# Peptides against a protein of PDB entry 9GMZ: the designs that were tried, part 321

Target 1, 343 residues: chain A of PDB entry 9GMZ
Amino acid sequence: TGFPLELLTRPATERLAYFENYTVAHPRLKEVYEILMRTIAEPAGASFIFVYGASGVGKTTLRLRVEQKLTELALPKLESDRARVPVVGIEAIAPESRYFNWKEYYTRALITLEEPLIDHKFDYGVRGISRDNFGKINVESKVVAPALRRALENALIHRHPDVFFVDEAQHFGKVASGYKLQDQLDCLKSLANMTGILHCLLGTYELLTFRNLSGQLSRRSVDIHFRRYCADSPEDVQAFKSVLLTFQQHLPLAETPNLVDHWEYFYERTLGCIGTLKDWLKRVLSDALDREATTITLKDLQKRALSVAQCQKMFKEIQEGERQLSETEADVQNLRSALGLGA

## One batch from the design tools (peptide; made by RFdiffusion4, then SolubleMPNN)

Design b2_p30_3_s4 (from b2_p30_3, 13 letters changed)
Fold by OpenDDE base, seed 5:
Structure b2_p30_3_s4 (fold): chain B 343 residues (1-343), chain A 30 residues (1-30)
Amino acid sequence: as target 1 above (343 residues)
Amino acid sequence: DYYKKIQERIELAKKNATDKPLVLFPEFKP
């Protein structure tokens, strides 16, 4: 089943929004979604979940789908438990400075946790945090990071989310010279321990450095690898072609473009990352709608493709991450063999 | 005022729960 044909008579903005909101449940996304939902329901004493994979693999899409599902599951209880927030999701920002800004992180977390419609009566116990007439949190410039942390701890305890999501969490690794990445991890660990709230960090393969820094954290963390599709796997190629077939049927254009015949070109310029593919098609669709075009051509695709140089850079970063994971698996196998445990 | 804000929050949560549906992809048939 394709897009609703009624979209062809609707404004370009609505046609684009349909495609933007459309999500293909491809095998890797479904697998990681099921693992993540199960881990959130039954954390088994874990305080952290690490979700790592290539840039553009679809981690943000995964997060948004889990947030949606946790919200849906909480709806029947939200009427009785008016204090509860079922899930909190933030994106970590690349610091403008050479170090991670904890003050900005805590401020964003508080603003996201305390939606404008949440009870004005919640006192953070911190002087210089207030609500405006619209219920929006205002943090005075004089409020220091330790005070914002205490406010966030109190808010997380009061609101009791099932999980706290941090997207683009590799940005915690951006520490100034003389600071240790361990101090950032200890700060996050302390926040999770003090609140009792499960934290899920989503990011690139740079998150592997966090996993390896603390043997204590590894005992209380669950790892989820969100893999890309690989061209050397017939099953992965078939899944990638199936995604292209689905997208071509759900592009709200008068004539269905043939994307599947160009699957190798799509793979070359996305490296098997479905998020990168969707973002590319979104840009091309936007251009087609602006021109009132009936379809998408190969020339339209080429205009919005990542350059070969960009793809080569991204591929090197992916290969390094995949190598580090393979080495870790080999180390586990070597340790088992050395312990006299079968491979 | 308080009850109205709770209703608005519940309606926002319902909207967020229904927005952006997850759709299964079809099997590729050559």
Scores: peptide ipSAE 0.024, ipTM 0.590, DockQ to the pose 0.029
Fold by OpenDDE base, seed 1:
Structure b2_p30_3_s4 (fold): chain B 343 residues (1-343), chain A 30 residues (1-30)
Amino acid sequence: as target 1 above (343 residues)
Amino acid sequence: DYYKKIQERIELAKKNATDKPLVLFPEFKP
């Protein structure tokens, strides 16, 4: 089934919004979604979940879908427990300095915890945190990071989310020294331990460097690898072509563009990352709608494609991440063999 | 008024939840 044909008579903004909101449940997304949902339901004493994979693989889409599902599952309980927030999701910001801005992190987390459904009567126990007439948190500039941390701890305990998501979590690792990275990790551990809230960090393969710095996290963490589609796998190529076919059918244009016949070009410029593919198609669709075009051409695709140089850079970053994981798997196997544990 | 806005947002969240199912990709048959 394609897009609703009624969209062809609707404004360009509605047509674009349809495609933006459309999500393909591709095999890797479904697999990681099922693992993540199971791990959130049964963390087995884990305090952390690490979800790592290429930039543009679809981690933000995964987060949003899990947030949606956890909210749906919590709705019957929220009628009786008005204090509960089912899920909290924030995006980590790249530090402008050699130091991670914890004040901003805590402020963003607090703002996100203040869903409009939340009773305005919660006292954070911290002076200089207030709510406006719309229930939005206002944090005074004088409030220091330790006070914001206590406010967040109290809020997380009171709201008791099933999980706390941090997207772009590799930004915790972009601090110049290993010691500062350990301190940041210890801060996150302390927050998880003090609140009893499961933390899920989503990020690029740079998150592995952060993950590996703490042998203590390894005992209390679950790792989920969100893989791209690989052109050397027939199953992955088939899945990628199926995604192209699905997008082709769901582009709200008068004439269905032939995306599938150009699958190699799409693969070349996305490296098998479905998020990158979707973002490319959104840009091309926007351009086509602005021109009142009936379809998308190869020239339209080429105009909005990532450059070869961008793809080469992204591919190098992917290969390095995939290499690190393969070495870790080999090291585990070597360790097992050395311990006299069978392969 | 506040409870009505809460209910409307819950209904909107339910609607957004139901309107955006994970759409399974069709099996690509060449």
Scores: peptide ipSAE 0.019, ipTM 0.461, DockQ to the pose 0.036
Fold by OpenDDE base, seed 4:
Structure b2_p30_3_s4 (fold): chain B 343 residues (1-343), chain A 30 residues (1-30)
Amino acid sequence: as target 1 above (343 residues)
Amino acid sequence: DYYKKIQERIELAKKNATDKPLVLFPEFKP
């Protein structure tokens, strides 16, 4: 039930890579994964999926696992349909300027859609987009954002992915005035409508602002809340302890560290976010492997923990997001009650 | 060349599908 013992004889790089690639299917991840996979399979006229939750809750892990599964499920069809890309996933970048860089977004999306090994014969219908001898997309500097959008629309239609993922999607909102945010949402909506491709935006609770600004997106979106584990829930505490137990068994060290006995300290410094926990353990494992240590101690953990100030800031952001969701749920209940629909 | 590239893509996708499994967590028994 633990890591392969043969890893103890392998280089530190392989041991670290094992842990990096290891994913605990914790209850919240499994729940969100199942909902997301079902929604992708049967979108029921939805054009968008919003996955929101705390930073470090595991949204990127969720995306990567869904991308993997969609790729696996598509393999039999990819032998016959050589044009198809089963899934596309990009990370939205925080703009350096006051404006979201749509040119960069479209370029990254095109590069991700067109893996070097995909059919070299696809014409984007846009001058200045080419492939090198390795099949890598090259976009000339002269190509403007509207042309790249058309190229992306054509590529999405031709490649027909089951879903287009945008991770860190809160970056669409960070720089825009309310008007610019609406324009960005309308742009994304138009892209989804023109291509017929389901879009999944993953991000922090800042994505709730996107839901609230576009009554039209809300009608065509599925919302998925990726919750953290809460210390006030006995079930959540047990799940968190079980995750710690699993991680301690899968740290490729000669002696199994006792993580579970320190669960409160782990909770204090992760706020119940399993991604934050994994990243912390990864840093500590890397240090242990560099020292050829047989185990991990509490001192090793403390050395790589987030500061109390970082945790306080993260917790404030979480509380604000959870509050906004709670208010929205209450508003729905109030609306139902006002409509004479039982609560 | 084209067929080789498609085969390489499929093999890479197969590898990526197997190299990163989702592992179920055991129930915590106190």
Scores: peptide ipSAE 0.024, ipTM 0.565, DockQ to the pose 0.036
Fold by OpenDDE base, seed 3:
Structure b2_p30_3_s4 (fold): chain B 343 residues (1-343), chain A 30 residues (1-30)
Amino acid sequence: as target 1 above (343 residues)
Amino acid sequence: DYYKKIQERIELAKKNATDKPLVLFPEFKP
């Protein structure tokens, strides 16, 4: 099972688009997808889901697949409830200053909730929020953050999404003081409680620091660790090789490149992160298509690989995150032992 | 007009739901 052979006669743009849109089903993605879908369906009183893992592990791919599935499941309800939006997804922006821009966050969330095809003029109850002739929200500069929050609360209640996704959520933690970080967590908690909408925060291991600062969020949160593949696990190595084999079969080239024989080099330069692998192969495929090449060589891979210095930096960030999780697991065991619950 | 926009929304949602191949996670056959 490989790419459609008809793609070899198609323009380079169509061949590249095929590979960009292709998603490899791999064990960790499947596992996290199933846990996340179950948690969204049955949150059991949780207000938050935290999905954390290495940069490039595939969190964006996970989000897009969940968004697709939630949209599919909502289609029968969208015929009866025209106001409903099945899912909302935004990216958190890194603050330019020591302060998170809540005004920008609320504005982006409101814009995302406004699908151009929703004819139902929802009155947000806030002066300075209008719709243009194309149904796009315009927020006047004079509108303050508390007013935008109320508008977002009303919009979320009215549209009733199954989940609110915030990608790159570690950016909430990039504030100057621990006190301000607690206030941000309390603000998010209050938004989830007031709307009754489940929030899913996706991020790097930096999200753990943010999560651990709020004992109150911990009581109403579900944690999902999106693990990378580890070279010390034979099962993980086999899964990683299987991903390489699948990508090898789905590169729209005249000659199938042998990626699997170079698995160690791919592992060295991706740290077991499938998103990083896909992005690398995409860059190499683009270069090959531009040259009308029949295949990909090791030299082509080397030209687009992350540098050793980049990999070393990423690996240190991963090791720190994995260590913090291991310490947390040990703390749970210590707590259980201290409670007289057998280890 | 309104009914046509809703049909276009549903068709676009169906198309976005169908054109992205539901990667049915093929059973990871080992």
Scores: peptide ipSAE 0.023, ipTM 0.480, DockQ to the pose 0.021

Design b2_p30_4_s1 (from b2_p30_4, 13 letters changed)
Fold by OpenDDE base, seed 1:
Structure b2_p30_4_s1 (fold): chain B 343 residues (1-343), chain A 30 residues (1-30)
Amino acid sequence: as target 1 above (343 residues)
Amino acid sequence: SALEEAKRAARELSEKLWEEGMEKYLEEIR
């Protein structure tokens, strides 16, 4: 099944919007989705889920699909419980300063939690937090971070989401000292414990450094590795080619481009990350539509490709993350051996 | 709007293919 052929008669804006909103159900995404959905349904006393993987692997796509499914599953219950929100998702912002801005985090979390047209008025118990006539939360500048935290705790308890998502969660780890990072972990742990809400942190491999600092979080967390496709695996190469085939069928162009024949070049410039691939194809499609082109050429791809230097930098970051995971596995084996448990 | 319709069409098709793909995946791992 390809794109709707009627799109060929539509404006460039509609054609681009189709491709932007199209999602490929690729094997690694399906695997991680199933594990994540199962873990949310049966957390088994976990307070945290960590989803880590390369930048551009598709973590945001995963989050959005889980949010959609949890919302769909909750619809029958939401008719009876109008106060409930099934899921909350926020993106962590990179701090402009040396320190994570908790005030901004709590404010954004509160706004996101109350974005649904919830007819149920809730008193946050904090002065300077109000709802406008449209139900949007307004937070006055005078409201301090501890007060915003209390408001968020109360809101999370009242709305009782199945999970609280934090995307780009590696930004919590951007602190000048390991001590301050521990304080941030303790703050998140306290929030999860006080609210009873499961937290899912999605991020790059930098999230592993954050995860490893708290032995207590280790006991109450589930780890999910969202892997890229690896060129040394025939199965992964086949999956990557299948994704290219699907994308070429869903590019709303008069002539279907042959992306699969260029799979090595696509792999070289995406490192097996499907999000990076989609973003690249989106840029190329936009250029093609602006020129009223009938197809995409290799030259069009080359114009919007990541540079070799960018790919080399990204690859080093991936290799470092994959190495840290392999070292952790070796440490487990060493620990088992030291305990007299057979390796 | 026509833009919202294009977005909806992409989402609906993506969802259908996702569900079909997940059903097959769950059958393969069982």
Scores: peptide ipSAE 0.221, ipTM 0.801, DockQ to the pose 0.332; fails the geometry check
Fold by OpenDDE base, seed 3:
Structure b2_p30_4_s1 (fold): chain B 343 residues (1-343), chain A 30 residues (1-30)
Amino acid sequence: as target 1 above (343 residues)
Amino acid sequence: SALEEAKRAARELSEKLWEEGMEKYLEEIR
């Protein structure tokens, strides 16, 4: 089943919006989703979940799907408990300065927790935090980071989300010269412990550096590797081709483009990352719709592809992350062997 | 709006295919 054929008579904006909102349930996404949902339901004393993988693998799609499902599951309880928020998700912003801005992080987290749809007014116990007449939180510039932290702790306790998501969490690793990355992790650990709220950090393989530096976080964390599709795996190649087949059926064009025949070129320019693939196809679809084209050609694909230099850089970052994980797995096996535990 | 209808149609279809795909996946891993 493809896109609704009636879209062919609709404006370019509606056709593009259809494709943007269409999500492919590919094997790796389903696997990671199930593991994440199970871990959120039964954290078994974990305070953190780390979801790491290549840039463009689909972490944002995973987060949004989990947020939707947790909201749906919580709906019956939200009718009785209007103070509760089922899930909260923020994106960590790369600091313009050399240092992570905790004041900005706490402010954004508070604003997200207190969306206008929450009728229940909460006193944050901090001067300079107020709600306007529209229910929007206003944080005065004079409010310092320790006060914002206390306000966030109180808000998280009161709203009691099942999980707190932080996307692009590798940005916590941007520490001042002379500050330890460990101090940032201890700050996050303290926030999770004080609130009793499970934190899920999503990010690139740079999150592995956080895990390795804090032996204490490792004991209270669950790790989820969101893998890309690998060309050396026949099953992964078949899954990647299946995703291309699905996308070609859901591009709202008069003539179905043959994406599957170009699977090697798509793999070369996405490295097996489905988010990168979707973003590429979105750009190409937009160009085709602007020209009132009936289909997409290889030339159209080439015009919007990532450069070889960009792909080479991304591939080096992926290989380093995959290598670090492989070494960690080998170290665990070596430790088990040394302890007399069967491999 | 017609734009919101197109977005809704895409989401509803995606959700249906997701649920069917997850049910099948859960049966395969049991």
Scores: peptide ipSAE 0.214, ipTM 0.807, DockQ to the pose 0.340
Fold by OpenDDE base, seed 2:
Structure b2_p30_4_s1 (fold): chain B 343 residues (1-343), chain A 30 residues (1-30)
Amino acid sequence: as target 1 above (343 residues)
Amino acid sequence: SALEEAKRAARELSEKLWEEGMEKYLEEIR
C-alpha cells in the first residue's frame, strides 16, 4: 500500500504534511513500542523506565505514538473523570550553566500538564500560579523552584497520568559533578515516589551514565534499548531495506524513486537510524516539491545528506554507548558465571 | 482550512496504517 494517489493533485504543503505525519512501523519501533506499552500498563513496582538509543533512532516518534495510544485508551475513562490526564510529555532542555534549571523544568511540566482544554480548575496551592483568560498557566517570576515542585506534585497526583515522559533526558546528566548528578537522580526519584507516577526518561546513550550512578534506581527501573539497525546483521540490513521500500512507496511523487538500490548510501549517512532517514527524506521531498519534480534523484539526496564528519561524530557516540552496554552485559554474564548461574 | 483538513486526513491515514501494521506484528509474534 502506497500513498493516496489523490495527493498528486494536491498542493505541495499537503504532500509534505502527509509524509511528515506518516510513521513507518519498522521492526525495532514495533518491538520497543510493545515493550513500552506493556511496561506502562504493568510497571510491576517500577518507578522509572529508561529508553535509550542513538540520536535519530526514533525515540520522539516512539513517545508520540505511545502518548497517542494512551490518550485513545483513556478516552472512555476521561468522560467519567474529567480531571484525569492520560499522559504527560515534556522535553528536557540542556542547561545553560553547570546546573540543571529545575524551575524551568517544573514550569514547563505544569504548563504541559494543564492544557487549556481541561475544564476542571485545579488549585495548585501555590501563590503566583494562575490561569489566564485562555486557560493557560501563568507562573510569576517570584515563584521559587521548591514551590513549583510542590505545585507539580499536586498536579500530578490530581491528574494522575499513566506515565510522565521526559524526552532528551540525557540533559539531566549534563552537570559539573557526579554528586550533582546524584542529586538530580534523587530529585526525580523523590518526584516519582511522592506522586506515585511512573516516569519514562528517553534519551541518548549518555543516559546510561545517569542510569549507572544510582544502584537504587536500578531496582525500580526498567531499561529499554532502542537499537539502530546494524550493517553487520543480515536481518537488520533486510529490515533497513524494507524501511527504504516503505518510504519510497509513501513519498507523494509521480514517479516512485528507487531508494532501495541506494541502501548502502542511506545506511552510511543514517547509521541505521530511521529518524535520521525520515528527516533526510523530508528535506529532499520538500526540495523536490518546490521544484515540481516528478521523482527524487541521487543528486537530490546528496544535497541534503549529513556530512561525513557529522556521521563520524554520531558513529563515535553510538559506538561508545554500544560498548558501555556490551561491557555491562559482559559484567552481568561474568557475575552470573561467578555465582554459578548458567549463562 | 483545507490545509488543516489535509493534515488531519494524512494523520488519520497514518494512524490507520500504523494500527494495521501493529496488528500484523502482534499476529506474527504470537
Scores: peptide ipSAE 0.210, ipTM 0.800, DockQ to the pose 0.274
Fold by OpenDDE base, seed 5:
Structure b2_p30_4_s1 (fold): chain B 343 residues (1-343), chain A 30 residues (1-30)
Amino acid sequence: as target 1 above (343 residues)
Amino acid sequence: SALEEAKRAARELSEKLWEEGMEKYLEEIR
């Protein structure tokens, strides 16, 4: 089934909003979703889940779908426990300086946990934290990072989410020294341990460097690799074509564009990353709607495509990440062989 | 607003298609 045909009579803003909110349930997303949901339900003593993959593979889409599902599953319990928040999701910010801004991180986390819709107000015992008339938390500039951390710990304990999501978590690793990176890891570990809340860090392959520096986090972490589609796999190519077919059916245009026939071009400019593909199609759809076009052409696609240079850069970053994972797998096999356990 | 209704309709349809797709996937892996 395609988009609702009634959208063709609606304003461009509504048509674009439809496509923005549409999510393709593609095979890799389904797989990672199932693994992540299972891991959240049964963490088996893990304090961390690492979800890593290429930029634009769809990690944010995964997070949002999991947040939605966890919220739905929690609804019956939320009626009895008005203080509970089922899930919390934030994005880590790239530091402007050599130091990660923990104050900003704690502030954003608190603001997200203390959503205005929560009837049960909690006093954090921290001066300079207040609520506005809409119930939104305001943190005064005088509040120091240690006080915000304590407030966040108390909030996480009180709200007891099933998981705390941190998107773009590779930004924790952007610290200039290995020692400082260890301090960041220890800080996150301490927060997870003090609250008893499972943390899920979503990020690029740079998250592997962050993970590998903490031998202690590795013992209490579950890894989930969100792979892109690979052109050397017939199954992956078929899945990618199927995604193109689905998007083709859900572009709210009078004439269905033929995206599938251009699958190689789409692959070249997305590297098999479905988020990158969706963002590209969104830009092209916006342009088409602005022109009141009946369809999308190859020229429209070319106008909004990533440059070859951008794709080459992204591909190098992907290859390095995939190489690191492959080497780790080989190291495991070599270790097993050396131990006499067989392959 | 009409925009909010369109977003809601898109979300509800996306949710339905997601659930159907996940159900099918779970059946295929069993």
Scores: peptide ipSAE 0.211, ipTM 0.766, DockQ to the pose 0.309

